# Peptides against a protein of PDB entry 4M9S, part 112

Target 1, 135 residues: chain A of PDB entry 4M9S
Amino acid sequence: SRGLVGVECITPYSYKSLAMALQRCVEVLSDEDRSALAFAVVMPPGVDIPVKLWSCVIPVDICSNEEEQLDDEVADRLKRLSKRGALLSGKRMPVLTFKIDHIIHMFLKHVVDAQTIANGISILEQRLLEIGNNN

## One batch from the design tools (peptide; made by RFdiffusion4, then SolubleMPNN)

Design b1_p27_1_s2 (from b1_p27_1, 13 letters changed)
Fold by OpenDDE base, seed 5:
Structure b1_p27_1_s2 (fold): chain B 135 residues (1-135), chain A 27 residues (1-27)
Amino acid sequence: as target 1 above (135 residues)
Amino acid sequence: SELEKLLKEIDERMDEVLKKLKELEAE
């Protein structure tokens, strides 16, 4: 599947052992969760981002009809990722947010394939325009 | 390279996300 390279690649990572540990964490993820993590590459690192904005880049089930249901599905995926090591950090109050660490983000920039990055950018642009039109 | 171009686009989009974040926080 497109998204994350399943094979160890040469990266500018200073700590090879850390990169290997991260790869192991990625490999045990489900396809859906791994895909969600891949698309996190287009989000700014080190920032608490609400689920609504995460939903602009995380692929969701097309069978979901309500915005609330879509957000819930995205939240569930992000929650699972937050429970897998240090991939994401979640905050519940006052608003449910998730943050990707700079180190994880740097890792993603070098292991996520170009097509996934391009798709993520395209989807983000489209969804942001839609949000803007609704405001 | 293609990757470098995409990474540049990511940086530009990050600014847009941050802008939207500020707007949502103000609501």
Scores: peptide ipSAE 0.264, ipTM 0.803, DockQ to the pose 0.030
Fold by OpenDDE base, seed 3:
Structure b1_p27_1_s2 (fold): chain B 135 residues (1-135), chain A 27 residues (1-27)
Amino acid sequence: as target 1 above (135 residues)
Amino acid sequence: SELEKLLKEIDERMDEVLKKLKELEAE
């Protein structure tokens, strides 16, 4: 009920060759990395987002519930995505952040299923409230 | 459509994400 089950480009796309390249990149990802990429659809494009906020939407199956460990796992996934067809752009200084480009984000809006989008929104809202309550 | 509604909701939540980002940077 999460991630990218099917990747298709049926809607008109300005850059068909780029769309095909992106599809190929997605197809060779692991299930975990593909899911992480799918949930990036709920993040604002063109903004350097710290790992802490990415961790609000990136699913983690089995690991420590310690926040530091969760952030490390999320960071590893995002790093792999940044090295795979430049799906994300990483920045290390002063804080580790990742940014999704508008073109990639537009692609995700087209191919990510509605249920995954809905889940991502729900999870993000819940996690943001938790962060707010802990301040 | 459902997708259109969800995408609109994403846009509405982006401001909240940006607000939280600013709060984290201020710490």
Scores: peptide ipSAE 0.262, ipTM 0.800, DockQ to the pose 0.029
Fold by OpenDDE base, seed 1:
Structure b1_p27_1_s2 (fold): chain B 135 residues (1-135), chain A 27 residues (1-27)
Amino acid sequence: as target 1 above (135 residues)
Amino acid sequence: SELEKLLKEIDERMDEVLKKLKELEAE
């Protein structure tokens, strides 16, 4: 398994139309998809990021230890997010990538709890170091 | 490389998030 379980994404914004709309979108997500969205806060917005890098922070708890299966599960979650309120945008060619928009990312910066952010950064740093050492 | 470029961008984002965390802790 990769990532963290039991992450939380709660919005304090209830009076602005955009924030309210996004909040409703988040509330209808499954726990797993909501967690995936929350950890997107540590990724740079407006960048097409390969699934391999997303898999460094997206929590996958129930898949086998096979990296290919983990990446597939991450991809599936990101695909679902891309189909719900345009939370993400996917690109399949030449490499499967996903991108978070600046507006969505700005929303996440305000609604994702500090502990989740800190954990995401820590995990990302660790995974990136491992990738760097293996290259 | 493209990977190195992405890593640099992520690192920059991480720095910004860390700054935000410090601000939240100060509240």
Scores: peptide ipSAE 0.118, ipTM 0.640, DockQ to the pose 0.028
Fold by OpenDDE base, seed 4:
Structure b1_p27_1_s2 (fold): chain B 135 residues (1-135), chain A 27 residues (1-27)
Amino acid sequence: as target 1 above (135 residues)
Amino acid sequence: SELEKLLKEIDERMDEVLKKLKELEAE
């Protein structure tokens, strides 16, 4: 997996301690969850984002014709990340959403590799087009 | 730099996400 592996965090001094803690948290994630977190860099911070939109950026190995199955898999990954301290904040009502904090997002902008960012942008664009065509 | 260009693209995509979010909320 790529995205966050083997990259040291370069961040402002004011966030150095948090960055170090976050880096440790990232290191203990599974490759799959770490990848999901990396792709969160293309999401707007501080916004409650529905799982449907998260599914536009998080790669899933199993493709299903049923949108609900895809969303469920994405939701599971995001739920795991939300249990890892301040990585994500989940909200179940009225709609299941997840939010990335501005500070976490800033961290990702410094540690996620360029190729992952490029891939995330490409995937997001493709999936948004598909949603637009199907709505 | 390449990274700066990509980060700019992220900002543009964020706007698209926000637009889609509003559309979904309107349904």
Scores: peptide ipSAE 0.255, ipTM 0.797, DockQ to the pose 0.030

Design b1_p27_1_s3 (from b1_p27_1, 11 letters changed)
Fold by OpenDDE base, seed 4:
Structure b1_p27_1_s3 (fold): chain B 135 residues (1-135), chain A 27 residues (1-27)
Amino acid sequence: as target 1 above (135 residues)
Amino acid sequence: SELEKLLKEIEERMKKVLEALKKLEEE
């Protein structure tokens, strides 16, 4: 499956160590969760993003057309990612949001393949238009 | 490169996400 590509890092030790640790975390994820993480590359880092906007990029194959079910499934995926070290940070109040750290985002920019990035952009663009039309 | 172009496009879409976020907060 497409998403994250292994990168052999030739950088300072601290960066290399971090990259190795992150790669290990990514490798143990399910394909579904790893895909979700990959698409986080199109989200602005350091911003608390509500689940509704995450659902614009996180692919869901099983859920019905019910928006509530979609958000719940996306939230579950993001929650799992938040439990994997510092991949994501969740905030429950006042609204459930998730944030990707700048460091993690920089990592993703280097390891997510171009096709996944392109797909994420296309999906995001389409879904944002839909949200805009509904509001 | 193709990747560089895509990364630039990400930056542009990030602005749209932030705009969408602002609209949601205003609701």
Scores: peptide ipSAE 0.214, ipTM 0.767, DockQ to the pose 0.029
Fold by OpenDDE base, seed 5:
Structure b1_p27_1_s3 (fold): chain B 135 residues (1-135), chain A 27 residues (1-27)
Amino acid sequence: as target 1 above (135 residues)
Amino acid sequence: SELEKLLKEIEERMKKVLEALKKLEEE
């Protein structure tokens, strides 16, 4: 799956220029960061979410079995997204969290392909069950 | 459509994320 559509499409936004700006921001991302952004579509917008929960949907290739390394890699991706045109908002205190705004989330709902959405839902469901069982 | 169904499922999963968040805050 491509994750995000690379071609400009018709959006429900009243401001066409905003949609175009977002599209440009997405196009300059690395494949990994663009994929991470795509999977953010399954997260609730406007909520400060800790890296632990972000790691439930963002695919990461790690050689180590250490959970800390997983979280660090996810955090790095989210940090990069935060620096790229306010795609995400990061907060360090009291706990490191990231938030996707409603307007960005709405954009993702219209440009992320259906297969990526389905995969994100599946992965999230599995990981949440694992977290629940370990509590 | 398939997309509409998936979007509905997203909304349901978002609730589960919020529940998980509450559990983490209790630790």
Scores: peptide ipSAE 0.210, ipTM 0.765, DockQ to the pose 0.029
Fold by OpenDDE base, seed 2:
Structure b1_p27_1_s3 (fold): chain B 135 residues (1-135), chain A 27 residues (1-27)
Amino acid sequence: as target 1 above (135 residues)
Amino acid sequence: SELEKLLKEIEERMKKVLEALKKLEEE
């Protein structure tokens, strides 16, 4: 299995209630949104990250390979996640950004499978290099 | 463990993300 699908919530939280609540929140997500959330584990928590950088790690399944469409799809997924409790917070000004909270990030570090983490790191490094060379 | 190593790698890559963010903000 990949990402958070079928993964039981095992966290070092002092109170299981928070971990359980987060698990329930994850379970009601679509497969695509849950996958996006899983890959958020490679992002720095507590930082407003523009969609451009999120698109470096969020997997999308769209017909077009155009960057604009990729960013739009990523933005839609992140927006849905932001409406699911405290998973993400969105900000439109000055630039459309999304932020993963420290507590959510800590949760992900303990529940996202190692293969997904490794894949996310690999994809991120590749995409960041591409962006860096185009700046 | 393998997971611990990956988590350490995440922390290192987070710095790269922040650097990329800084570059984008300066453009």
Scores: peptide ipSAE 0.214, ipTM 0.768, DockQ to the pose 0.030
Fold by OpenDDE base, seed 3:
Order: structure tokens, then sequence, then C-alpha cells
Structure b1_p27_1_s3 (fold): chain B 135 residues (1-135), chain A 27 residues (1-27)
């Protein structure tokens, strides 16, 4: 259930150089960071989204069930993605948010496997319900 | 195809994310 393992650059991009660059960026990521990037496919592109909502789709293996620890780990992954080829854009103030661009999102829709997409949707729905019930 | 169905489902779920975001901003 890894999102971008064995990903091939099969995109309808007119600019092959851009597709190749994105493929290269993905290849050099760690398994954890590639997984995080893959699950970003279920997020709306072009929107500044707080880490709390990102944590609803990015799977993290943590020892504690504390939400704060989860958010910190998710934030670290997203920060690394932001630094690697600007796969994400981060804002620190007033609240830490990350945004996926339409170009990157389009790329993900073509390369992320169907099972990962399905898992991401399922996880997102579960976590959103939890947030809603805790309010 | 299965992928097309999933992509459509993503679009529906993205709306829920935006709704959740709005609720968080109102708190």
Amino acid sequence: as target 1 above (135 residues)
Amino acid sequence: SELEKLLKEIEERMKKVLEALKKLEEE
C-alpha cells in the first residue's frame, strides 16, 4: 500500500522536461516522504491547508495517539516535500499551512496507484468524522 | 474505469475538506 513505488512517468504533459523533473524529484525521496506525497492527491489543489487537515490523509507511525505528535510528524514530512523541488508550498504565519499546486496534483492523479487513492479517501473520511465529532 | 470513478470520488471528498477547513477557521 505504498503510493509511489515503481511509479512511471506516464503523463499527458506537453512539456516532457517538466514531467521528467518531477519524476526525478519523486525518485530521490524516502519511502515515507513519497508516501506522504502520494496521499496529497486527495487534497484540493491551490488551497492553503493547515497541518491538522493534512494529518487526515498522511499515514504516520507514532508511539502515541496524541494529535499534537501526529501533527508534528506530518509537518516534518510536508516541510521536506516543500524543500524538495517545491512539491509543496508552505506558510508559517499565522498558522502553518501547506498547498499543493495544480501542476503537481495533476501529475499525482496520473501516477499514484488506484489502491493508494482508495486508501487515502477512506482515511480522510474517517479522520474528518473524528474531527467533526470532537467539536 | 476504476480510476475514473476514484478521481470522481476524490472531487467529492475535496468538497468535504473545504467544508472542514471553513469550520476550523470559524472556531
Scores: peptide ipSAE 0.209, ipTM 0.765, DockQ to the pose 0.029

Design b1_p27_1_s4 (from b1_p27_1, 13 letters changed)
Fold by OpenDDE base, seed 4:
Structure b1_p27_1_s4 (fold): chain B 135 residues (1-135), chain A 27 residues (1-27)
Amino acid sequence: as target 1 above (135 residues)
Amino acid sequence: SELEKLLAEIDKEMDRVLKALEELEKE
């Protein structure tokens, strides 16, 4: 399975309770939201990132190749993550952005499986190139 | 290890994201 390791992991956190709390937050997510969170591991922490760039790594199955539909779906997922244990922080102005905190990002680096990391990197690289060509 | 290699590549990818962000801000 893709995404996050389903077993308790050893983390560098000083307090085991924090890691456990984060793990519980992850476990209650839907599969698609958990997947979105997992791929956040390749995003720079502490940076307000527009939905357009998030869409470069978050997998979305849409019936159309329209970019607008992709962004809307991605935004919805990120919004849900921001409401669940504040896994992300959303900002609406001046443009809709989402930010992953350093603590959450560090957690992801320890619990996201290697294959997901590899996939995220590969997908992100390809899609960033496509965006670059359109600018 | 393979995982360590991948984790190292995350840093490079983060830089690419930041560069992409800079380009978007120029629009």
Scores: peptide ipSAE 0.413, ipTM 0.853, DockQ to the pose 0.029
Fold by OpenDDE base, seed 3:
Formats: sequence, C-alpha cells, structure tokens
Structure b1_p27_1_s4 (fold): chain B 135 residues (1-135), chain A 27 residues (1-27)
Amino acid sequence: as target 1 above (135 residues)
Amino acid sequence: SELEKLLAEIDKEMDRVLKALEELEKE
C-alpha cells in the first residue's frame, strides 16, 4: 500500500500549524506505521475501537494467521502511533481500544491517496464479513 | 470524482464498523 508516502499536506482548513506538525510526524514514521495510519481513514472518528476491529484494516505480514498474533502486531503499531503527536488515543481498560480524533481523521481524508482508501474499504469489508460469519 | 465517491463509501463502511462493534459488545 502506498499510504502517505510522498504526500504533501494541503489543507483547506485554518489549522495550518497543526497540519505542519502532523506532516512532520508522518514523515518520521516507519513505512509500516505510516501505512497503518493511512488506513485509519476508514475508521469512524471519536469512537473507541477495539484492536480486533482495527485488525480488519491494518495490514500485517506475519507467518502465522492466528488471530491473537495478528492482534498483538496491530496493537504494537497502534501503540506507537498513540505515542507520536497524539495521532491516536489508547485505552487499556476494560478492553484495549484506540480512537482517532476527528481533526486527525479530517487530515487523513485530505492526504491519503484514493487507491489506499479503496484498498482499505475492500479489505475491511471482507474481514468484517469473516468476523460476522464466525458469530 | 473518484475521490468523492470513495469518501462517500467511507461513511457506509464506518456504519458497518459500528454495527460490528455492537455485535462484539453482546458477548
């Protein structure tokens, strides 16, 4: 996934200083963490989302397809994002959740490329269906 | 535009995420 690589932040809103700060934060991320951040664009802002649902859109390249291991890897990426410029807000109790702020989400809508958005939607739909079928 | 269409589809997916969240909370 291309994610946010090589994308310059051009925002129509007045939060120019915030946009600049966010751009700097994005630039210093690893490719994997930057990709994870990009896919957060398809998540509802302002909602505490459990790691299980984040794993439906965050791409993970591991040997094991076990859900527990996938969730652990996703959680690690989201934790790193939560420590950098408040890109995400994490809560541990009662269940480990992460939330994307509305302002950050709006930023992503302007900088994430169309192909990444399309891929995120496609992946999310398929994985949500799989979870639903297991209920 | 394609982007506008995709952004509209994001709203639908957000609703699906919220529905999935409701189902998980039933457990």
Scores: peptide ipSAE 0.409, ipTM 0.853, DockQ to the pose 0.029
Fold by OpenDDE base, seed 1:
Structure b1_p27_1_s4 (fold): chain B 135 residues (1-135), chain A 27 residues (1-27)
Amino acid sequence: as target 1 above (135 residues)
Amino acid sequence: SELEKLLAEIDKEMDRVLKALEELEKE
């Protein structure tokens, strides 16, 4: 299994209409999908990011040790998130990518707990270094 | 605060992601 397991996104109640709508969207997600969304807080908004880079931070509980299978599982989670309105935008051409919107990203900065942010930064930095060394 | 420090680090990490993206595009 991958390192980040069981991390949850905690959303405070807001009287702002947009924040309330987003909170409801988050609440209806599965625990796994909600966790994946939380870690998107460390990704740059408005940029089409390939699944390979998403896999550096999105937690996958139980899967094969093969990187290809890890990417497939991450892609499935991101696809589910993209079906929940404006949470993510997926694009298949020329390469499968996903993008987080600025509005969603700003929301996550306010609702994702500090420990999740810290873990996301730490694991992402580590895995980016590994990718860099393999290039 | 600790949260403010973490949020500041997000900007740095986002830049690292963009650099990694550039390197992947060269492959």
Scores: peptide ipSAE 0.413, ipTM 0.854, DockQ to the pose 0.029
Fold by OpenDDE base, seed 5:
Structure b1_p27_1_s4 (fold): chain B 135 residues (1-135), chain A 27 residues (1-27)
Amino acid sequence: as target 1 above (135 residues)
Amino acid sequence: SELEKLLAEIDKEMDRVLKALEELEKE
């Protein structure tokens, strides 16, 4: 998926400067972190989401099949995104969660390509079903 | 458009995430 690569920032924001600032923040991300951010478009904004659920949509290619390692890798990416200001907000207690705000989510809805959205939906749906079956 | 259709599907998927969250919190 292309994610946010090469996407022009066309947003309904009243303040063009804010959109430009967000674009700049995205541009300096690594490919992996930018991809993770793109897939956040399918997550509900304004909700503290545990890493386990984030792992259902964030693509991670790790050599280990251990779930704990997968979650750790996802957490690391999300932590990096949270260090970039308004992109994500992390909360450690009572459990490690991350939240995307409505402004960022709205931005993503307008700049993430259709294929990435489709992939995110597909992956998320499949993995959520797996979690549901294991409960 | 394809994008509009996908955006509509996002809403449904977000609801599924919220449901999954509720189930996870019960554990």
Scores: peptide ipSAE 0.413, ipTM 0.855, DockQ to the pose 0.030

Design b1_p27_2_s2
Fold by OpenDDE base, seed 4:
Structure b1_p27_2_s2 (fold): chain B 135 residues (1-135), chain A 27 residues (1-27)
Amino acid sequence: as target 1 above (135 residues)
Amino acid sequence: SEKLEEELEKLKKEIAEYRKDLEKLLK
């Protein structure tokens, strides 16, 4: 599977110690959570993003055609990421949102392959259009 | 809520603008 390298890699990240710590956090993630983190790179850093919008880029295997169930699965993944080395920060009010900070995002830009980024952009565009049609 | 819907649309625009920036970087 594409996305994040599971082993330590050389990056142009300015803070080597932080990069190493982040890499260790990524390595201990499940495949599903690591994939979710990889696709988080397509979201703007420093912005509180509702789970509904996160669900547009987080890949979820076939479980249901109900949007609520898909959002719940996405929320669970994002919650786990928020508890792992502060990869994300969550906020519950007024709606459940998650934010990726600039430092984490910069790390992702260096370690997520270009094709995954491109795929994430395409998926996001498609899903946003679908949601727009249902609103 | 209309307020929440408007906020959602604003966020969608923010995401769209950032997506354009990423696409430029990939070229």
Scores: peptide ipSAE 0.296, ipTM 0.822, DockQ to the pose 0.026
Fold by OpenDDE base, seed 1:
Structure b1_p27_2_s2 (fold): chain B 135 residues (1-135), chain A 27 residues (1-27)
Amino acid sequence: as target 1 above (135 residues)
Amino acid sequence: SEKLEEELEKLKKEIAEYRKDLEKLLK
């Protein structure tokens, strides 16, 4: 299964202008959207990443094990994030991609738990390897 | 398509390099 267990964000960040605003944005997210945002930290900022690659790290535990459905769910979550305080930037052409901004990424590096980051890296590595073997 | 696969491979390499950098930060 490509499904991932959701994780929670830890926010030890100080309540200053941008950080406070971002924290509020994170707090109003659903658990699954917040988890998706947390794992976005493992992606390089400023890079347009296809949904297929995002699906390697975005946690999905409610959809079927069908790859197409998982990708659709990931896309929906990323779309919601792109509409919430511009947490992500989406592009539809030539393929559906999403990009995390450097500022948002910097925020995530400070508020996402180190273990979550490590787990995300490990999971991403495993999923990418699986994709490589299936191609 | 082959073109898409090539682009994905390039991105995978970029992601891999970033992961290495991120791992260094976690130490």
Scores: peptide ipSAE 0.293, ipTM 0.822, DockQ to the pose 0.026
Fold by OpenDDE base, seed 3:
Structure b1_p27_2_s2 (fold): chain B 135 residues (1-135), chain A 27 residues (1-27)
Amino acid sequence: as target 1 above (135 residues)
Amino acid sequence: SEKLEEELEKLKKEIAEYRKDLEKLLK
């Protein structure tokens, strides 16, 4: 299975209110956006990552395999996540990038199952190889 | 831009190193 498991998190956080807020934010997400957030766990936290690289891990079912369309769909999902409890931080200039906070990332590592993490790694490696072979 | 491409390659390396760490946790 993929995505976030609907599990009530027993949080090690000293800031219980923050953990509760994060859980609420995750619960109100669509299935697609929640899955996108889950796969963000395979990215290093605190790093501004271009949409092109995010597109390598975010599962998207689009009609066209064109990179531009993929990037646009991924960007839309990441933008929605950034507006919902600031789960991500976006920068538009000079290049559109998104960054996951360390605290958010630690939360994800607690609630995302091992199989989803493994799948995310596999998908990322596959997509990066494809990009590398085309360059 | 060559500068942008270089930054992208650096990011790829950083991501690769992080993946190695995650893979260790999956064992």
Scores: peptide ipSAE 0.289, ipTM 0.820, DockQ to the pose 0.026
Fold by OpenDDE base, seed 5:
Structure b1_p27_2_s2 (fold): chain B 135 residues (1-135), chain A 27 residues (1-27)
Amino acid sequence: as target 1 above (135 residues)
Amino acid sequence: SEKLEEELEKLKKEIAEYRKDLEKLLK
């Protein structure tokens, strides 16, 4: 997957410095964390999303068969993103959740390629269906 | 927890509704 577009894009932001700052934050991320951030675009902004639901959209290649370990790995990625320019905001109680800000989300909508968005939607729908069937 | 499950279902619906907007980006 292409993930985040590596070329400069036209930003709708009034403040040029904001777009530049976000771009710099994205550029210093690992490929894995940058991919996770890209797929975060499929989540509604401003909503506290439990790690369990985040795990439905963030691709994980290497993890144990235990659901708890899967969530832990996803949580670790999201925690790293939250520490990088506050790309996400986390809450511990009552359950561990992460939220993407509207400004960050708007940025992602412009820099994440359409194929990645489509893939994210497809993956999310599939995983949610699987979870629903197992309950 | 039943309460947690209910909240998850609400979030799932919200996510699903939001996806409709995202799909417009694919057109």
Scores: peptide ipSAE 0.292, ipTM 0.822, DockQ to the pose 0.027

Design b1_p27_2_s3
Fold by OpenDDE base, seed 5:
Structure b1_p27_2_s3 (fold): chain B 135 residues (1-135), chain A 27 residues (1-27)
Amino acid sequence: as target 1 above (135 residues)
Amino acid sequence: MEKEEEELKKLVEEIEKYKKDLEEKLK
């Protein structure tokens, strides 16, 4: 399944320009980082989300069984996305968090494949249940 | 630690609420 699908947007000119810029940013990402960005659509926009919760939706294929290493890998991906400028905003204090803004989220909602969204929701539900059971 | 756990719980609730909204929009 394709994480991001090219969609023609019928939007105001300013939005189209932004969409074009965002599309360019997406195109230069690695497959892994692009996938991470796609799954970010499942998170509520404008909220500082800790890495632990991001790890519930960001797929990581190569990682140890240690939670710390999983979080580190997810954090690295999110850090790379944040360095692309407008994609994510990171905060280090008091804990490492990342936020997707409303505009970026709106863009993703239009371009992310429906199956990817469904998968992200399913994964999130599963991981949240696991976290809830461990507490 | 207790405050962090409470904040985490609130965030989870917010995520779950948003998830529901997304699911409805995708139907």
Scores: peptide ipSAE 0.216, ipTM 0.774, DockQ to the pose 0.026
Fold by OpenDDE base, seed 3:
Formats: structure tokens, sequence, C-alpha cells
Structure b1_p27_2_s3 (fold): chain B 135 residues (1-135), chain A 27 residues (1-27)
């Protein structure tokens, strides 16, 4: 099942235009980057989130379970998303963080499949527990 | 180091609150 399903936006012209632009940006993404974007819906919008926390929700199939390798792969995906249509806003200092805008988040909330959202929440809960128990 | 840990803890708490809100909407 595709994590992102296109939903027709019945909104004012400005929002409709933005939704169409966002949809085009999503369509040109790789499957991996599109999946990463879908799972961004489980993060609170407008908050600078460290890569370590992003790594708790972004699915990575190929790299090892080493935290450093996971963080690097996640960071690369988030960087690509930040360059394509400004889907995310990145900050390098003092710590590498990424933020999802409220408008982008609202778009995702309408187009991301409910099962994907549920899975993302479950994964995040599990990973946060692991971090909390190791600290 | 302590300040960074406290900030991370606050972010985790914020994420957990948001998670609960999303779970309620899915129900």
Amino acid sequence: as target 1 above (135 residues)
Amino acid sequence: MEKEEEELKKLVEEIEKYKKDLEEKLK
C-alpha cells in the first residue's frame, strides 16, 4: 500500500495551487524519500527536531542498525527533502535539526494513509522507549 | 551536556504528547 495517496484539495485557489505544487514535488521523489516524507507526519510541526529523533520514525531498510549509520542515512534523506520544494527546513548549528512546516504537515495529514500513520506512531514509541532505557 | 539532555527530554515529552493526540484522532 502506498504511504501517500493523492487527495483532491477542496480549498481556496492559493491552497489548491500549493497542494498541486506539493503533489508534483512528491511524485518526483524516490520511493525511499517519499516514504520518509510520509512518516514526517508523526512529528509535531514547527519544531526543530534533531536527526536522532527523526531516525526513530524514518524507515531505513539497507543500512546497519548502528546509530551513526542510521543517523547519516536519515540526514541524507532529510537533506534531499529540504532541497525539493522546501518540504523541510534544516539547521546545521548548533545541532543538525529538521523542521516540518505547518502547511506541509497539514498537507501530509490529509494524504498519508491512516495505516502508515499508525505504523509510524508504533515505531516511534518503540524507539523512544529504547532510547530512554539506554540513557 | 546537562542542558542538551534537558532540551532533548523536553522534545521527547512534546513528541509523546503529540503522539497521544494523533492516536486519539485515529480512533
Scores: peptide ipSAE 0.214, ipTM 0.772, DockQ to the pose 0.025
Fold by OpenDDE base, seed 2:
Structure b1_p27_2_s3 (fold): chain B 135 residues (1-135), chain A 27 residues (1-27)
Amino acid sequence: as target 1 above (135 residues)
Amino acid sequence: MEKEEEELKKLVEEIEKYKKDLEEKLK
């Protein structure tokens, strides 16, 4: 299913101009990058999250079972989203992290499909348990 | 290594807390 309710959707977002700008930004994304952005809604906003944790929720269709390759592919997607300006902020030092801003996150909460949110939470929970058990 | 591990643990706890908040909002 499509991660976002629609390419063009009416949102109750109070910042109409920002919502329209964000919708346009989402429309030009590839399907893969748009999906990654949708799943970003399950991350806490305003927090620098390492790629390892992002890899728990970002879906990768074609990737080897190697964890390193998964992280690299996820990092590439997040980097592309970061290049779209307001969508994500990347930080390279001391550790490679990405952050979603509160305003963007609020937008996503209104436009991301409820089923996508539920799936993202489920996947994140499962992967975090696996990471915790491996440590 | 210990500092990085502790930082990661704190982030996981924050994510878990947020997950609960998000689930509550979906009800």
Scores: peptide ipSAE 0.222, ipTM 0.778, DockQ to the pose 0.026
Fold by OpenDDE base, seed 1:
Structure b1_p27_2_s3 (fold): chain B 135 residues (1-135), chain A 27 residues (1-27)
Amino acid sequence: as target 1 above (135 residues)
Amino acid sequence: MEKEEEELKKLVEEIEKYKKDLEEKLK
């Protein structure tokens, strides 16, 4: 399965301005949506990424769901994040994709703990290899 | 289908490049 257990992110920023605003936005998210946002840090900013690739790193517990529902669950989480302002930008055409902005990505690089980033990279690498082998 | 696969391949390559850059910054 592509799913993984969610990981919490750290928001130590106490500064005024954009950082504080973003931290507040993160704090009001559900644990699942916050975890999804945290792992978005492993994606390159400014790139339209298909849901299939997002599903490689977005934490989803599929123990109660079929694996075939993974992409739908990931899409729903990303859609919710995209509705929270500048967190993500979604496109439906020609293929459903989501993009993280450079500013948000920069914020995440500072507030997501190094271990979470490292884990996300490792998981992404493993899943990409699996996709490559299946093609 | 072939076009989609090629596009996906390009994206994977881009992600792989970024991964390497990110790993270097984490050291």
Scores: peptide ipSAE 0.221, ipTM 0.779, DockQ to the pose 0.025

